Peptides against a protein of PDB entry 4GXB. Designs and how they scored, part 117

Target 1, 277 residues: chain A of PDB entry 4GXB
Amino acid sequence: VPTEEVSLEVLLSNGQKVLVNVLTSDQTEDVLEAVAAKLDLPDDLIGYFSLFLVREKEDGAFSFVRKLQEFELPYVSVTSLRSQEYKIVLRKSYWDSAYDDDVMENRVGLNLLYAQTVSDIERGWILVTKEQHRQLKSLQEKVSKKEFLRLAQTLRHYGYLRFDACVADFPEKDCPVVVSAGNSELSLQLRLPGQQLREGSFRVTRMRCWRVTSSVPLPSGSTSSPGRGRGEVRLELAFEYLMSKDRLQWVTITSPQAIMMSICLQSMVDELMVKKS

## One batch from the design tools (peptide; made by RFdiffusion4, then SolubleMPNN)

Design b2_p20_2_s4 (from b2_p20_2, 11 letters changed)
Fold by OpenDDE base, seed 5:
Formats: structure tokens, sequence, C-alpha cells
Structure b2_p20_2_s4 (fold): chain B 277 residues (1-277), chain A 20 residues (1-20)
């Protein structure tokens, strides 16, 4: 791709558009710095955020595809997909809420965290009770961003990424699940027929290993479920989990977001490793 | 069914927690 100056749109979690002028040859960090400059985010806070490739759904929700890597050219990465549904999103990239304290000290950082958190609550990524929702709305009306975040930090699945509904082989084969990643775990929410909502927690510290696999289903002549096009690649995330003492079991999640899930696992492990060193 | 492993990762922290 020839080096040219282009206007690149980067979205915040709430869908706010940030337009930056960059070169087509600018790498992920260059684009991130341009976005930070546009937002007046201090240089020392840039490292707390990352750029993500997402697919915007019809309802405006974001399906996270992957984190943009350092060597990537964000303009090329998004435009090469030849679909307007793909967007670049700025989001915080750490898991431990303790790092919020560093970011919240700055007005711009505070605003970014606030906007992200409001969006995550509105999207149902952060789970709230009726009473908590009332309290949050009251704080939002008062525009008390710090207090809002402090309350939000105590909520279930604060800081989690929620994935699209998918399928797992746990606790039973072909179970529909909603996976969320955060707090050094994968949370699998499922509702079996006639049962209440259940949550399975898989702590990354108990995962021996994980893998992403790609498969092409054989053209089954007859019962292709109407919605999946012929020849759609099936992605799976499998992890070997310590279920009990000396008992390892593979758990497999079938999801188009298997790559993103793997990135989350690696990122959570990396953060934990930094804390233990 | 052609299964291609795209990536496999061992978890170093798993072993650290077991040694504790």
Amino acid sequence: as target 1 above (277 residues)
Amino acid sequence: LTLHTVAEYENPIFYWELEE
C-alpha cells in the first residue's frame, strides 16, 4: 500500500468517533499516539489503552475480533476487510481495577473510563441489580464520574469483555453459553432447558494450556442449519483445566471469537506474571 | 474434518501455582 495521508476513524466504547490524520504506513502505536493526542490523553497513560478490531452489529453492539498487534497497520487492517461493519475501537487493555487509580487521576483518563463503564453497563457486560442500577443512574445524573467508577468497580463482571453467544462442550455437549473474560477467568454463563441461569468460572491459574483450532466442516448434504453458509470455518478455543486434584479435563468453546478469547487469556496471564515477578 | 491448530499456549502461571 502506498504511503498516503488518510483520515482514520477510531471509536470509543460508547461509539464516539475520534478522527485522526495518519499515514497508511503508521503502525498501531503511531495510531494510538495520534488518538491520544486528539483526546489530549497524556503520554504516560497511553499504555493503559489498546486498539481493537471489532465488528459492529446491526444493533450497534461491538463484537471484538482481536487486539491490533504492534506491527500492524491499523488503516490497512481495517480497510482490507472491505466491509464497513469493521471498526477500530479504543479500550482500556488492563484487567486489574487497581490500575484505574492511575488513569482516573487525569481528566481525560477519567472520562475514557467513565464512558467505557457506562457503555459496558448499558450493554449488559457489567451485571447490576435493580438497586445498583438506581444508584448508578443517580450518580450519572449528578455527573459524579469518580463515584460512579468506584461503585462500578464493585460490580459483577466489572472490567470483563463479553463475547457473543456461542457453544461449549461443558457441562454438556453443545451447550449454548455466553463467555466473558476478566478477573483472570473465563466466565461461562449457561441456561440449560428447564434450569436457572448457571455460571461456570474457569480461573486462568488452573488452565495448563489452551489452543485455537480451525476446522472446515465437511459439506453435510442434508441438515445444514439454514443460517450457516456452506464452508464456514469453525473456530474453537480449547483449554485443559484442572477440575480437581490431579484431574485435567479439556473444555472446548466453539466461537468465531476464539482468537479474541485466546488473546484475552494470554493478556490475563501476562498481567499476572508481571505481578508475581 | 481438517483440524488445524492455529496456536497452542502453555500457561506458565499454572505451574507456578502448582509448585506453591
Scores: peptide ipSAE 0.431, ipTM 0.870, DockQ to the pose 0.770
Fold by OpenDDE base, seed 4:
Structure b2_p20_2_s4 (fold): chain B 277 residues (1-277), chain A 20 residues (1-20)
Amino acid sequence: as target 1 above (277 residues)
Amino acid sequence: LTLHTVAEYENPIFYWELEE
């Protein structure tokens, strides 16, 4: 692709559009720096954020596809998909809420975290009680961003990334689940007919390994589920989990977001490695 | 079903926690 100056749209978690002028040859970090400059985010806080490729749903919700890698060209990565549904989103890229303290010291950082947190609550990524919701609304009306975040940090699944509904082979085969990644775990939420919501927590420290696999279903003549066209690639995330002493079990999640789930696992592991180091 | 492994990762933290 010839090097040209282009206007690139980057979205915040709340859907706010940030337009940056970049080169088609600019790598992910170059684009991130341009976004930071546009927002007046200081250089020392850039590392707390990343650019993500997402698919915008009809309701305006974001389905995370993957984190943009350092060697990627964001303009090329998003335009090559030839669909306006794909967007680039700026989001915080750390898991430990302790790092919020560093980001919140800056006005722009505070605003970014606030906008993200409001969005995550509105989307149901962060779980809130009625009373908590009332308190959050009151703080939002008062524009008490710091107090809002402090309360939000105590909420269930704060800082988690929620995935689209998918299928897992745990606890049973072909279970519909909602997966969330955060706090060094994968949370699998399941509601079986007539049953209460169940949650399985899989801590990354108990995962020996994981893999992403792609499969093309053979055109078997059996009319399995009509919605997946005969040629669609099936992505799966499988991880080997220490269920008990000396008992490893594979858990497999079938999801088009398997790559993003794997990226989350790696990111959580990396952060833990830094802390132990 | 041709399964292609796109990527496989071993978790160093797993082994670190077992040694403690």
Scores: peptide ipSAE 0.432, ipTM 0.870, DockQ to the pose 0.775
Fold by OpenDDE base, seed 2:
Structure b2_p20_2_s4 (fold): chain B 277 residues (1-277), chain A 20 residues (1-20)
Amino acid sequence: as target 1 above (277 residues)
Amino acid sequence: LTLHTVAEYENPIFYWELEE
């Protein structure tokens, strides 16, 4: 792609648009720096955020596709998809809420975390009780961002990334699940007909390995799975989990977001590695 | 028949936890 100056739109978690002038040849970090500059985010806080490629759903929610890698050209990455549904989103990129303390010391950082958290609650990514919701609303009305975040940090799935509904082979084959990644785990939420909501927690520390599988159905005659268009790529995330002593079991998630799930796993592992070093 | 591309990742943390 020829190098030229372009206007690139980057969204915050709440859908706020940040327009930056960048070069088509600018890499992810260059774009991130441009966004930070536009927001007046200090340089020392840039590393707490990342750019993500997302698909905007009809309801305005974001389906995370992947984290933009360092070598990528965000402008090219998003425009090459030739769909207005794809957006670039700025989001915090760490998992441990302890890092919020560093970010929230800065006004801009605080605002970003606040906006993200509000959005995550509104989208149902963070799970809240009725009472908690009331408390959060009260704090929001008071524009008490720090107190809002402190309360939010105690909530279930704070800091998690929620994926679109998908299918897993756990606890049974072809179970409809909602997967969330956060706090060094994958949470699989399942509601079977007539049953209460169940959650399976898979800690990354007990995952020996994981894999992403991409498969393309060959035009062999028989298994038209209803609803999958001919030639649709099927993505799966599988991880080998230590269920008990000396008992490893594979868990497989079938999801278009398998790549993003894998990225989350790697990111969580990386963060844990840093803490243990 | 399907064509498969697989990316596999080992988890170093897993082994660290086992050694502790």
Scores: peptide ipSAE 0.433, ipTM 0.866, DockQ to the pose 0.744
Fold by OpenDDE base, seed 1:
Structure b2_p20_2_s4 (fold): chain B 277 residues (1-277), chain A 20 residues (1-20)
Amino acid sequence: as target 1 above (277 residues)
Amino acid sequence: LTLHTVAEYENPIFYWELEE
């Protein structure tokens, strides 16, 4: 691709648009620095954020596709998909809420965390009771961003990334689940017919390994599931989990976001390794 | 069904937690 100056749109979690002038040859870090400069985010806080490729749904929700890697060219990565539904999003890229303290010390960092948290609550990624929601709204009306975040940090699934509804083979085959990644775990929420909402927590510390697989279903004659086009690649994330002492079991999640889930697992492991080191 | 492994990862934290 010839090197040219272009205007690139980067979205915040709340859909706010940040326009930056970059070169088509600028790598992920270069674009991230340009976004930071545009927002007046200090250089020492850039490392707490990353750029993500997402697919914008009809309802405006973001389906995370993957984290942009360092060697990638964000302009090329997004434009090569030739679809307006794909966007680049800036989001925090750490899991431990303790790092919020570092980011919140800066006005711009505080604003970014606040906007992200508000959006995550509005999208149902962070789970709130009616009373908690009332308290959050009160703080939002007062524009008390620090207090808002402190309350939010105590909420269920704070800091989690929520994925699109998908299918898992746990606890039974072909279970519809909603997967969320955060707090060094994968949370699988399921509601079986006639049953209450159940949550399975899979801590990354008990995952021996994981893998991403792709498969192409053979055109079996009769059961054309109407919605899956002939030849769609099926992605799966499988992890081997220590269910009990000396008992490992594979759990498989079938999802187009299997790659993103794997990236989350690696990221959580990396952060834990840094803390133990 | 042709299964292709795209990537496989071992978890170093898993082994660390078992040794503690």
Scores: peptide ipSAE 0.435, ipTM 0.870, DockQ to the pose 0.787; fails the geometry check

Design b2_p20_3_s1 (from b2_p20_3, 7 letters changed)
Fold by OpenDDE base, seed 5:
Order: C-alpha cells, then sequence, then structure tokens
Structure b2_p20_3_s1 (fold): chain B 277 residues (1-277), chain A 20 residues (1-20)
C-alpha cells in the first residue's frame, strides 16, 4: 500500500470518535501515539491502553476480534476487511485494577477509565445489583468520576472482557455459555435446563496449556441452516485444566472469538509473569 | 483474505503456560 496521509477513526468504549491523521504506513504504536496526542493523554500512560479490532453489531455493541499487533498497520488492517462493521477501539489493556491508580492520577486517564467503565456497566459486562446500580447512577449524576471508579472496582467482573454467547463442552457437551476474561481467569456463565445461572471459574494458574484450533466444517448433507455461510471457519479454544490434584481435563470452547480469548489468556499470563519478577 | 490469513497464522498452536 502506498504511503499516504489518511484520516483514521478510533472509537472509545462509549462510541466516542477520535479522528487522527496518520500515514497508511503507521504501525500500531504510531497510531496509538496519535490517539493519545489527540486526547492529550501523557506519554507515560500510553502503555496502559491498546488498540483493538472489533466488529460493531447491529445493536451498537462491540464484538472484540483481536488486539492489534505491534507491527501491523491499523489503517490497512481495518480497511482491508472491506466492511464498515469493523472498527478500531481504544481500551485499557491491563487486568490488575491496581494499575487504575496510575491512570486515574491524570485527568484524561481518569476520563478514559470512567467512560470505559460506564460503557461496560451499560453493556452488562460488569455485573451490578439493583442497589449498586442506584449508587453508580447517583455518582454519575454528581459527576464524581473517582468515586464512581472506586465503587466500580469492587463490582463483579470489573475489568473483564465479555464475549459473545458461545458453546462449551463443560460441564456438559454443547452447553451454551457466556465467557468473560479477567482477573486471571476465564469465567463461564451457563444455565442448564431447569437450573439457575451458574458460573465456572477457570483460573489461568491452573491451566497447563491452551490451544486455538481452526477447522472447516464438512458439508453435512442435511439442510445447512441458512445462517452458516459457505466457508465459515470453526474456531475452538481448548485448555487443559487442573480440575483437582493430579487430574487434568480438557475444556473446549467453540467460539468465533477463540483467538481473542487466547490473546486474553496470553495477556493475563504476561501480566502475572511481570508480577512474579 | 486478511481475516483468514490472521486465523491461519494464529491457530493450531499450543501454548504452554509458564505460570502453571
Amino acid sequence: as target 1 above (277 residues)
Amino acid sequence: DPLLDFILANTNRTFENPVF
């Protein structure tokens, strides 16, 4: 692609548009720096954020596809998909809420975290009780961003990424689940027939390994459900989990977001490694 | 297909967990 100056749109979690002028040849970090400059985010806080490729759903929700890699070209990456559904989103890229303290010290950082958190609550990524929701709304009305975040940090699934509904083979085969990644775990929310909502927590520290597998479905001779377009690749995330002492079991999640889930796992592992050093 | 290329480049690999 020839090097040209282009306007690139980057979205915040709340859908706010940040327009930056970049080169088509600018790498992910270059674009991130441009976004930071546009927002007046200081350089020392840039590392707490990343650019993500997402697919915007019909309802305006974001389905995370992947984190943009260091050496890829965001403009090319998003435009090559030839669909306006794909967007670039700026989001915090750490898991430990302790890092919020560093980001919150800056007004712009605070605003970014606040906007993201509000959005995550509105989207149901952060789980809130009715009373907690009332408290959050009160703080939002008062525009008390710090207090809002402090309360939010105590909430279930704060800092998690929530994935689209998918299928797992645990606890039963073909079990519909909602997967969320955060706090060094994969949380699988499921409802079995006749049962209440259950959550399975899979801690990263109990995963021996994981893999993402791609496969092409064989044409089943029966009437293909019209919705599975020709050429859809089936993606699975499988991890080997220590269920009990000396008992490893594979858990498999079938999801178009399997790669993103794997990226989250790696990111959580990386952060844990930093903490151990 | 850039999406397909990405899939092919990032699948069918096993990651060993160093924090296990």
Scores: peptide ipSAE 0.593, ipTM 0.950, DockQ to the pose 0.764
Fold by OpenDDE base, seed 2:
Structure b2_p20_3_s1 (fold): chain B 277 residues (1-277), chain A 20 residues (1-20)
Amino acid sequence: as target 1 above (277 residues)
Amino acid sequence: DPLLDFILANTNRTFENPVF
């Protein structure tokens, strides 16, 4: 693509549009800096956020495709897909809520976290009781952003990224699950026929390894995944998990978001490595 | 294509977990 000045739209978690003037040849960091400048986010807080490629669903929900990599050209990455459903989203890119303290010290950072958290609650990514919801709503009405965030930080799945419904081979084959990544774990929520909602927690520290596999289903294979067309690439995330002492078991998640899940795992691992150093 | 290379490098490859 020739180097040209273009207007690029970047969305916040709440769907707010941020328009930035960039070059088509600007890399991810250049665009991120432009977004930060537009928002008046301090340079020292830029590292707490990342740009993500997402697909906007019909209901307005975002399906995360991947974190934009350093070498990517965000304008090209999003426009080359030739679909208006693909968007670039700014979101916090750390897992430990302790880092919220650094971000919240700045007005813009506070606003970004607040907007993201409100959106995550509205999307059902953060799990809230009726009473908690009432309290959050009251704080939202008062526009008490700091108090809102402090309460939100205590909520189940705060800081998690929720994925689209998919399939796993655990606890049973072809089990429909909702995967969420956060707090150094993958949470798998599932409801087996005739059973109550169950949640499996897979801590990253108990994963020996993981991989994403790409395959093309054979024509004769029962595509157990509803909605995938014949011949579509199947992505799977598999990880080897320490179920008990000296007992490793592979768990496989079949999802078009397997790459994004892997990115989340790597990101959580990286953050844990920083904490250990 | 660096994106393709990235995808290829991150698919069908096993990542050992250093925090295991």
Scores: peptide ipSAE 0.582, ipTM 0.941, DockQ to the pose 0.526
Fold by OpenDDE base, seed 1:
Parts: sequence; C-alpha cells; structure tokens
Structure b2_p20_3_s1 (fold): chain B 277 residues (1-277), chain A 20 residues (1-20)
Amino acid sequence: as target 1 above (277 residues)
Amino acid sequence: DPLLDFILANTNRTFENPVF
C-alpha cells in the first residue's frame, strides 16, 4: 500500500470516536501514540492500553477479533476487510486491577477507565446486583469517577472480556456457553434447560497448555444451521486443565473467537510472568 | 503476509504454559 496520510477512526469502549491523522504505513504503536496524543494521555500510560480489531454487531456490541499486533498497520488491517462492521477500539490491556491505580492518577487515564467500566456494566460484561447497580448510578450521578471505579473493582467479572456465545465440551459435549476472560482465568457460564446458571472457572495457573485448531467440517448431510456457510473454517481453543491432583483433562471451546481467546491467555500469562520476576 | 504468518504460528500449535 502506498504511504499516504489518512484519517483513521478509533473508538473507545463506549463508542466515542477519536479521529487521528496517520500514515497508511504507520504501525500499531504509531497509531496508538497518535490516539494517546489526541486524548492527551501521557506517554508513560500508553503501555496500559492497546488497539483491538472488533466487529460491531447490529446491537452495537463489540465482538473482539484480535489485539492488533506490533507489525500490523491498523489502517490497512481494518480497511482491507472491506466492511464497515470492523472497527478499531482502544481498551485497557492489563488484567490486574492494581494497575488501575497507576492509570487513575491521570485525569485522562481516569476518564478512559471510567468510560470503559460504564460501558462494560451497560453491556453486562461486569455483573452487578440490583443494589450494586443503584450504588453505581448514584456515583455516576455525582460524577465521582474514582469512587465509581473503586466500587466497580469489587464487582464480579470486573476487567473481564466477554465473548460471543459459543460451544464447549464441558461440562458435557456441545454445551452452549458464554466465555469471559479476566483475572487470570477463563470463566465459562452455562444455563441448561431447567437448571440454574452455572459457572466453570478455569485458572490460567492450572492450564498446562493450550492450542487453537482450525478444521473444515465435512459436509454432513444434516442441514447445518443456516448461518454457517458450507466450508467455513471451524476454530477451537483447547486447553489441558488440572482438574484435581494429577488429573489433567482437555477442555475444548468451539468459537470463531478462539484466536482472541488464545491472545487473552497469552496476555494473562505474560502479566503473571512479569509479577513473578 | 505477516498477519497470515502470525495466524498460522498461533494455530495448530500447542503453547506450554510457563506459569503452570
């Protein structure tokens, strides 16, 4: 692609648009720096955020495709898909809420975390009780962003990334689940007919290994669901989990977001490695 | 294609977890 100056739209979690002038040849970090500059985010806080490629669903929800890699050209990555559904989103890219303290010290950082958290609550990514919701609304009305975040940090699935509904082989084969990644775990939520909501928590520290696999389904004569075109690649995330002492079991998640899930796992592992050093 | 290479490198490969 020839090097040209272009206007690139980057979204915040709440859908706020940030327009930046960049080169088509600018890499992910260059674009991130441009976004930071546009927002007046200090350079020392840039590393707490990343750019993500997402698909915007009809309801305005974001389906995360991947974190943009260092070598990527964000303008090219998003425009090459030739669909307006694909967007670039700025989001915090750490898992431990302790890092919020560093980000919250800055007005812009505070605003970014606040906007993201409000959005995550509104989207149902962060789980709240009725009473908690009332408390959050009260703080929001007072525009007490720090107090809002402090309360939010105590909420279930704070800092988690919620994926689209998919299928897992746990606890049984072909089980519909909602996967969320955060706090060094994968949370698998399921509701079977006539049963209460169940959650399986899979801590990263108990995963021996993981892999993403791709396969082409054999044309089985049964009419596959109308939405999966003939020949679509099936992606799976599989991880070997220590269920109990000396008992390893493979858990497999079938999802088009398997790559993104793997990226999350790697990111959580990397963060844990930093803490151990 | 670096992106394709990245996807390929992260597909059908087992990652051993160093924090296990």
Scores: peptide ipSAE 0.588, ipTM 0.943, DockQ to the pose 0.519
Fold by OpenDDE base, seed 3:
Structure b2_p20_3_s1 (fold): chain B 277 residues (1-277), chain A 20 residues (1-20)
Amino acid sequence: as target 1 above (277 residues)
Amino acid sequence: DPLLDFILANTNRTFENPVF
């Protein structure tokens, strides 16, 4: 692609648009710096955020596709998909809420965390009781952002990334689940027939390994349309989990977001490695 | 297809967990 100056739209978690002028040849970090400059985010806080490729749903919700890598050209990455539903989103890129303290010290950082948290609550990514919701609304009306975040940090699935509904083979084959990644775990929410909502917690420290696999379903006889559409590839995330002492078991999640789940696992592992160093 | 290329480049690999 020829190097040209272009206007690139980057969204915040709440859908707020940030327009930046960049070169088509600008890499992910260059674009991130441009967004930070536009928002007046200090340079020392840039590392707490990342750019993500998402698919915007009809209801305005974001389905995360992947984290943009360092060598990528965000303008090319998003425009090459040739669909307006794909967007670039700025979001915090750490898992431990302790890092919120660093970000919250700055007005812009505070605003970004606040906007993300409000959005995550509104979308049901963070789970709240009726009373907690009332308290949060009161704080929101008062525009008490710090107090709002402090309360939010105590809530279930604070800091988690929620995925689209998918299927797992645990506890039963073809079990419909909602997967969320955060706090060094994968949370699988499921409702079995005749049972209450259950949550399975799979801690990263109990995963020996994981893999992402892709498969193409065998064409049923008639429609050999040569166009391998995106819809024909089945993606699975499988991880080998320590269920009990000396008992490893594979758990498999079938999801078009399997790659994104793997990216989250790697990111959580990386953060844990930093904490151990 | 850029999405297909991405899928092919990022699948059928096993990651050993260093924090296990």
Scores: peptide ipSAE 0.598, ipTM 0.952, DockQ to the pose 0.769

Design b2_p20_3_s2 (from b2_p20_3, 8 letters changed)
Fold by OpenDDE base, seed 3:
Structure b2_p20_3_s2 (fold): chain B 277 residues (1-277), chain A 20 residues (1-20)
Amino acid sequence: as target 1 above (277 residues)
Amino acid sequence: DPLLEFILANTNRTFENPVF
């Protein structure tokens, strides 16, 4: 692609648009720096955020496709898909809420975390009780952003990334589940026939390994499950999990977002490695 | 297809977990 100056749209979690002037040849970090400059985010806080490729749904929700890598050209990455539903989103890229303290010290960082958290609650990514919701709304009305975040940090699935509904082979084959990644785990929410909603927690520290596989299903009848991304490719994330003492078992998630799930696992592993060093 | 290329480049790999 020829090097040209272009206007690139980057969205915040709440859908707010940030327009930046960049070169088509600018890499991910260059674009991220441009976004930071536009927002007046300090350079030392840039590393707490990343750019993600997402698919915007009809309801305005984001389905995360992948994290943009350092060598990528964000303008090319998004425009090459030739669909307006694909967007670039700025989001925090760490998992431990302790890092919020660093980000919250700055007004812009605070605003970004606040906007993301409000959006995550509104989208049901963060789970709240009726009373908690009332408290959060009160704080939101008062525009008490710090207090809002402190309360939010105590909530179930704070800091998690929620994926689209998919299928797992645990606890039984072809079980519909909603997967969320955060706090060094994959959370699988499921409802078995005649049972209450259950959550399975799979801690990263109990995963021996994981893999992403792709397969092309044989042309059987049009069971095009709604939500398969463009193409007939079936993606699976499988991880070998320590279920009990000396008992490893494979768990397989079938999802178009299997690659994104793997990216999250790697990211959580990387963060844990940094903490151990 | 850039999406297909992305899939092919990022699948059929196993990651050993160093924090296991």
Scores: peptide ipSAE 0.603, ipTM 0.954, DockQ to the pose 0.742
Fold by OpenDDE base, seed 1:
Structure b2_p20_3_s2 (fold): chain B 277 residues (1-277), chain A 20 residues (1-20)
Amino acid sequence: as target 1 above (277 residues)
Amino acid sequence: DPLLEFILANTNRTFENPVF
């Protein structure tokens, strides 16, 4: 693609649009820096955020597709999909809430975390009780962003990324589940008919390995339309989990977001490695 | 299809967990 100056739209978690002028040849970091500059985010805080490719649903919710990699050209990555459903989103990219302290020291960082947290609560990514919701609303009315975040940090699934409803083979085959990634775990929530909400917590430190697989369904005898649409690829995330002492079991999640889940796992692993170092 | 290419390039791999 020839190098040209273009206007690129980057969304915040709350849907706020940030327009930046970049080159088509600008890599992910270049675009991220441009967004940071537009927001007046200090350079030393840029590393706490990343750009993500998402698919915007009809209800305005974001389905995370992947984290943009360093070598990617965000403008090309999003426009090459030739669909307005795909957007670039800025979001915090760390998991440990302790890093919030660094980001919150800056007004812009604070605002970004606040906006993201409000959005995550509104979307149901962060789980709140009625009383907690009342407290959060009170703080929101007072525009006490720091206090809001401090309370939010105590909430269930704070800092988690919630995926679209999918299927897992745990605890039973073909179980409908909602997967969330955060706090060095995958949370699998399921509600079976007539049963209470159940959650399986799979800590990353108990995963020996994981893999993402792609498969193409065998054409059932009908019309082989030559155009393998995106909808024909089945993605699975499988991880081998230490269920108990010396007992490893594979857990498989079937989801179009399997790659994104794997990216989250790797990101959580990387963060844990930094802490051990 | 760039998305398909991405899928193919990033699937069928096993990651060993160093923090296990």
Scores: peptide ipSAE 0.600, ipTM 0.953, DockQ to the pose 0.792
Fold by OpenDDE base, seed 2:
Structure b2_p20_3_s2 (fold): chain B 277 residues (1-277), chain A 20 residues (1-20)
Amino acid sequence: as target 1 above (277 residues)
Amino acid sequence: DPLLEFILANTNRTFENPVF
């Protein structure tokens, strides 16, 4: 692609549009810096955020596809998909809520975290009781962003990324689950027939390894329309988990977002490694 | 297909966890 100046749209978690003028050849960091400049986010806070490729669903919700890579060209990456459903989203890219303290010191950083958190609550990514919801609404009405975030930090699944409903082989084969990544874990929410909602927690520190696999289902004998649509690729995330002392078990999640889940795992691992150093 | 290329480049690999 020839180097040209273009207007690129980047969305915040709440759907707010940020338009930046960039070069088609600008890498992810260049675009991120442009977004930061547009928002008046200071340079020392840029590293707390990342650009993500998402698919906007019909209801306006975002399905996260992947984190944009450092040497990737965001304009090319999003436009090459030739679908208006794909968007670039700015979101915080750390897991430990302790880093919120650094970001909240700046007005723009505070606003970004606030907008993201409000959106995550509205989307049901952060789990709230009726009473907590009332308290949050009161703080929102008062526009008390710091207090809102402090309360939100105590809530279940604060800082988690929620994925689209998918299937896992745990605790039973072909079990419908909702996966969320955060707090150095994968949370699997499931409802078995006739049972209450259950949550399985898989801590990253108990995962020996993980893998993402892709497979193409064999066409059943009906008319192979030659259009290998993206819908024909099955993605799975499998991880080997220490269930108990000296007992490793593979858990497999079948999801179109398996790659994104793996990216989250790697990101959580990287953050833990930084903390240990 | 850029998405397919991305899938192919990022699948069928095993990651050993250094924090295990």
Scores: peptide ipSAE 0.603, ipTM 0.954, DockQ to the pose 0.787
Fold by OpenDDE base, seed 4:
Structure b2_p20_3_s2 (fold): chain B 277 residues (1-277), chain A 20 residues (1-20)
Amino acid sequence: as target 1 above (277 residues)
Amino acid sequence: DPLLEFILANTNRTFENPVF
């Protein structure tokens, strides 16, 4: 792609649009810096955020596709998909809420975390009781962003990414599940017919390894529709989990977001490695 | 298809967990 100046739209979690003038040849970090500059986010806080490729659903919700890579060209990455449903989103990229303290010290950082958190609550990514919701709304009405965040930090699945409904082979084959990643775990929520909501927590520290696989289903004999559409690739995330002492078991999640899940796992692992050093 | 290329480049790999 020839190097040209373009206007690139980057969304915040709440859908707020940030327009930045960048070059088509600008890499992810360049675009991130441009967004930071546009928002007046200090340079020392840029590292707490990342750009993500998402698919905007009909209801306005974001389905996370992947984190933009360092050497990627965000303009090219998003435009090459030739669909307006794909967006670039700015979101915090750390897991430990302790890092919120650093970000919250700055007005812009505070605003970003606030906007993200409000959105996550509205989308049901953060789980709240009725009473908690009331308290949050009160704080929101008062525009008490710090207090709002402090309360939010105590909530279930604060800081998690919630994925689209998918399928897992746990606890049994072909179980419909909702996967969330955060706090160094994958949370698998499932509701079997006639049963209560169940949650399986898979801590990253008990995962020996994981893998992402792609496969193309064999065409069932009839419709040779030549268009190997994106919809035909089956993605799976499998991880080998220490279920009990000396008992490893593979858990497999079938999801179009398997790569994103893997990115989250790697990111959580990386953060844990930093804490262990 | 850039998405397909991305998929192919980022799948069929096993990651060993150093924090395990």
Scores: peptide ipSAE 0.595, ipTM 0.952, DockQ to the pose 0.788

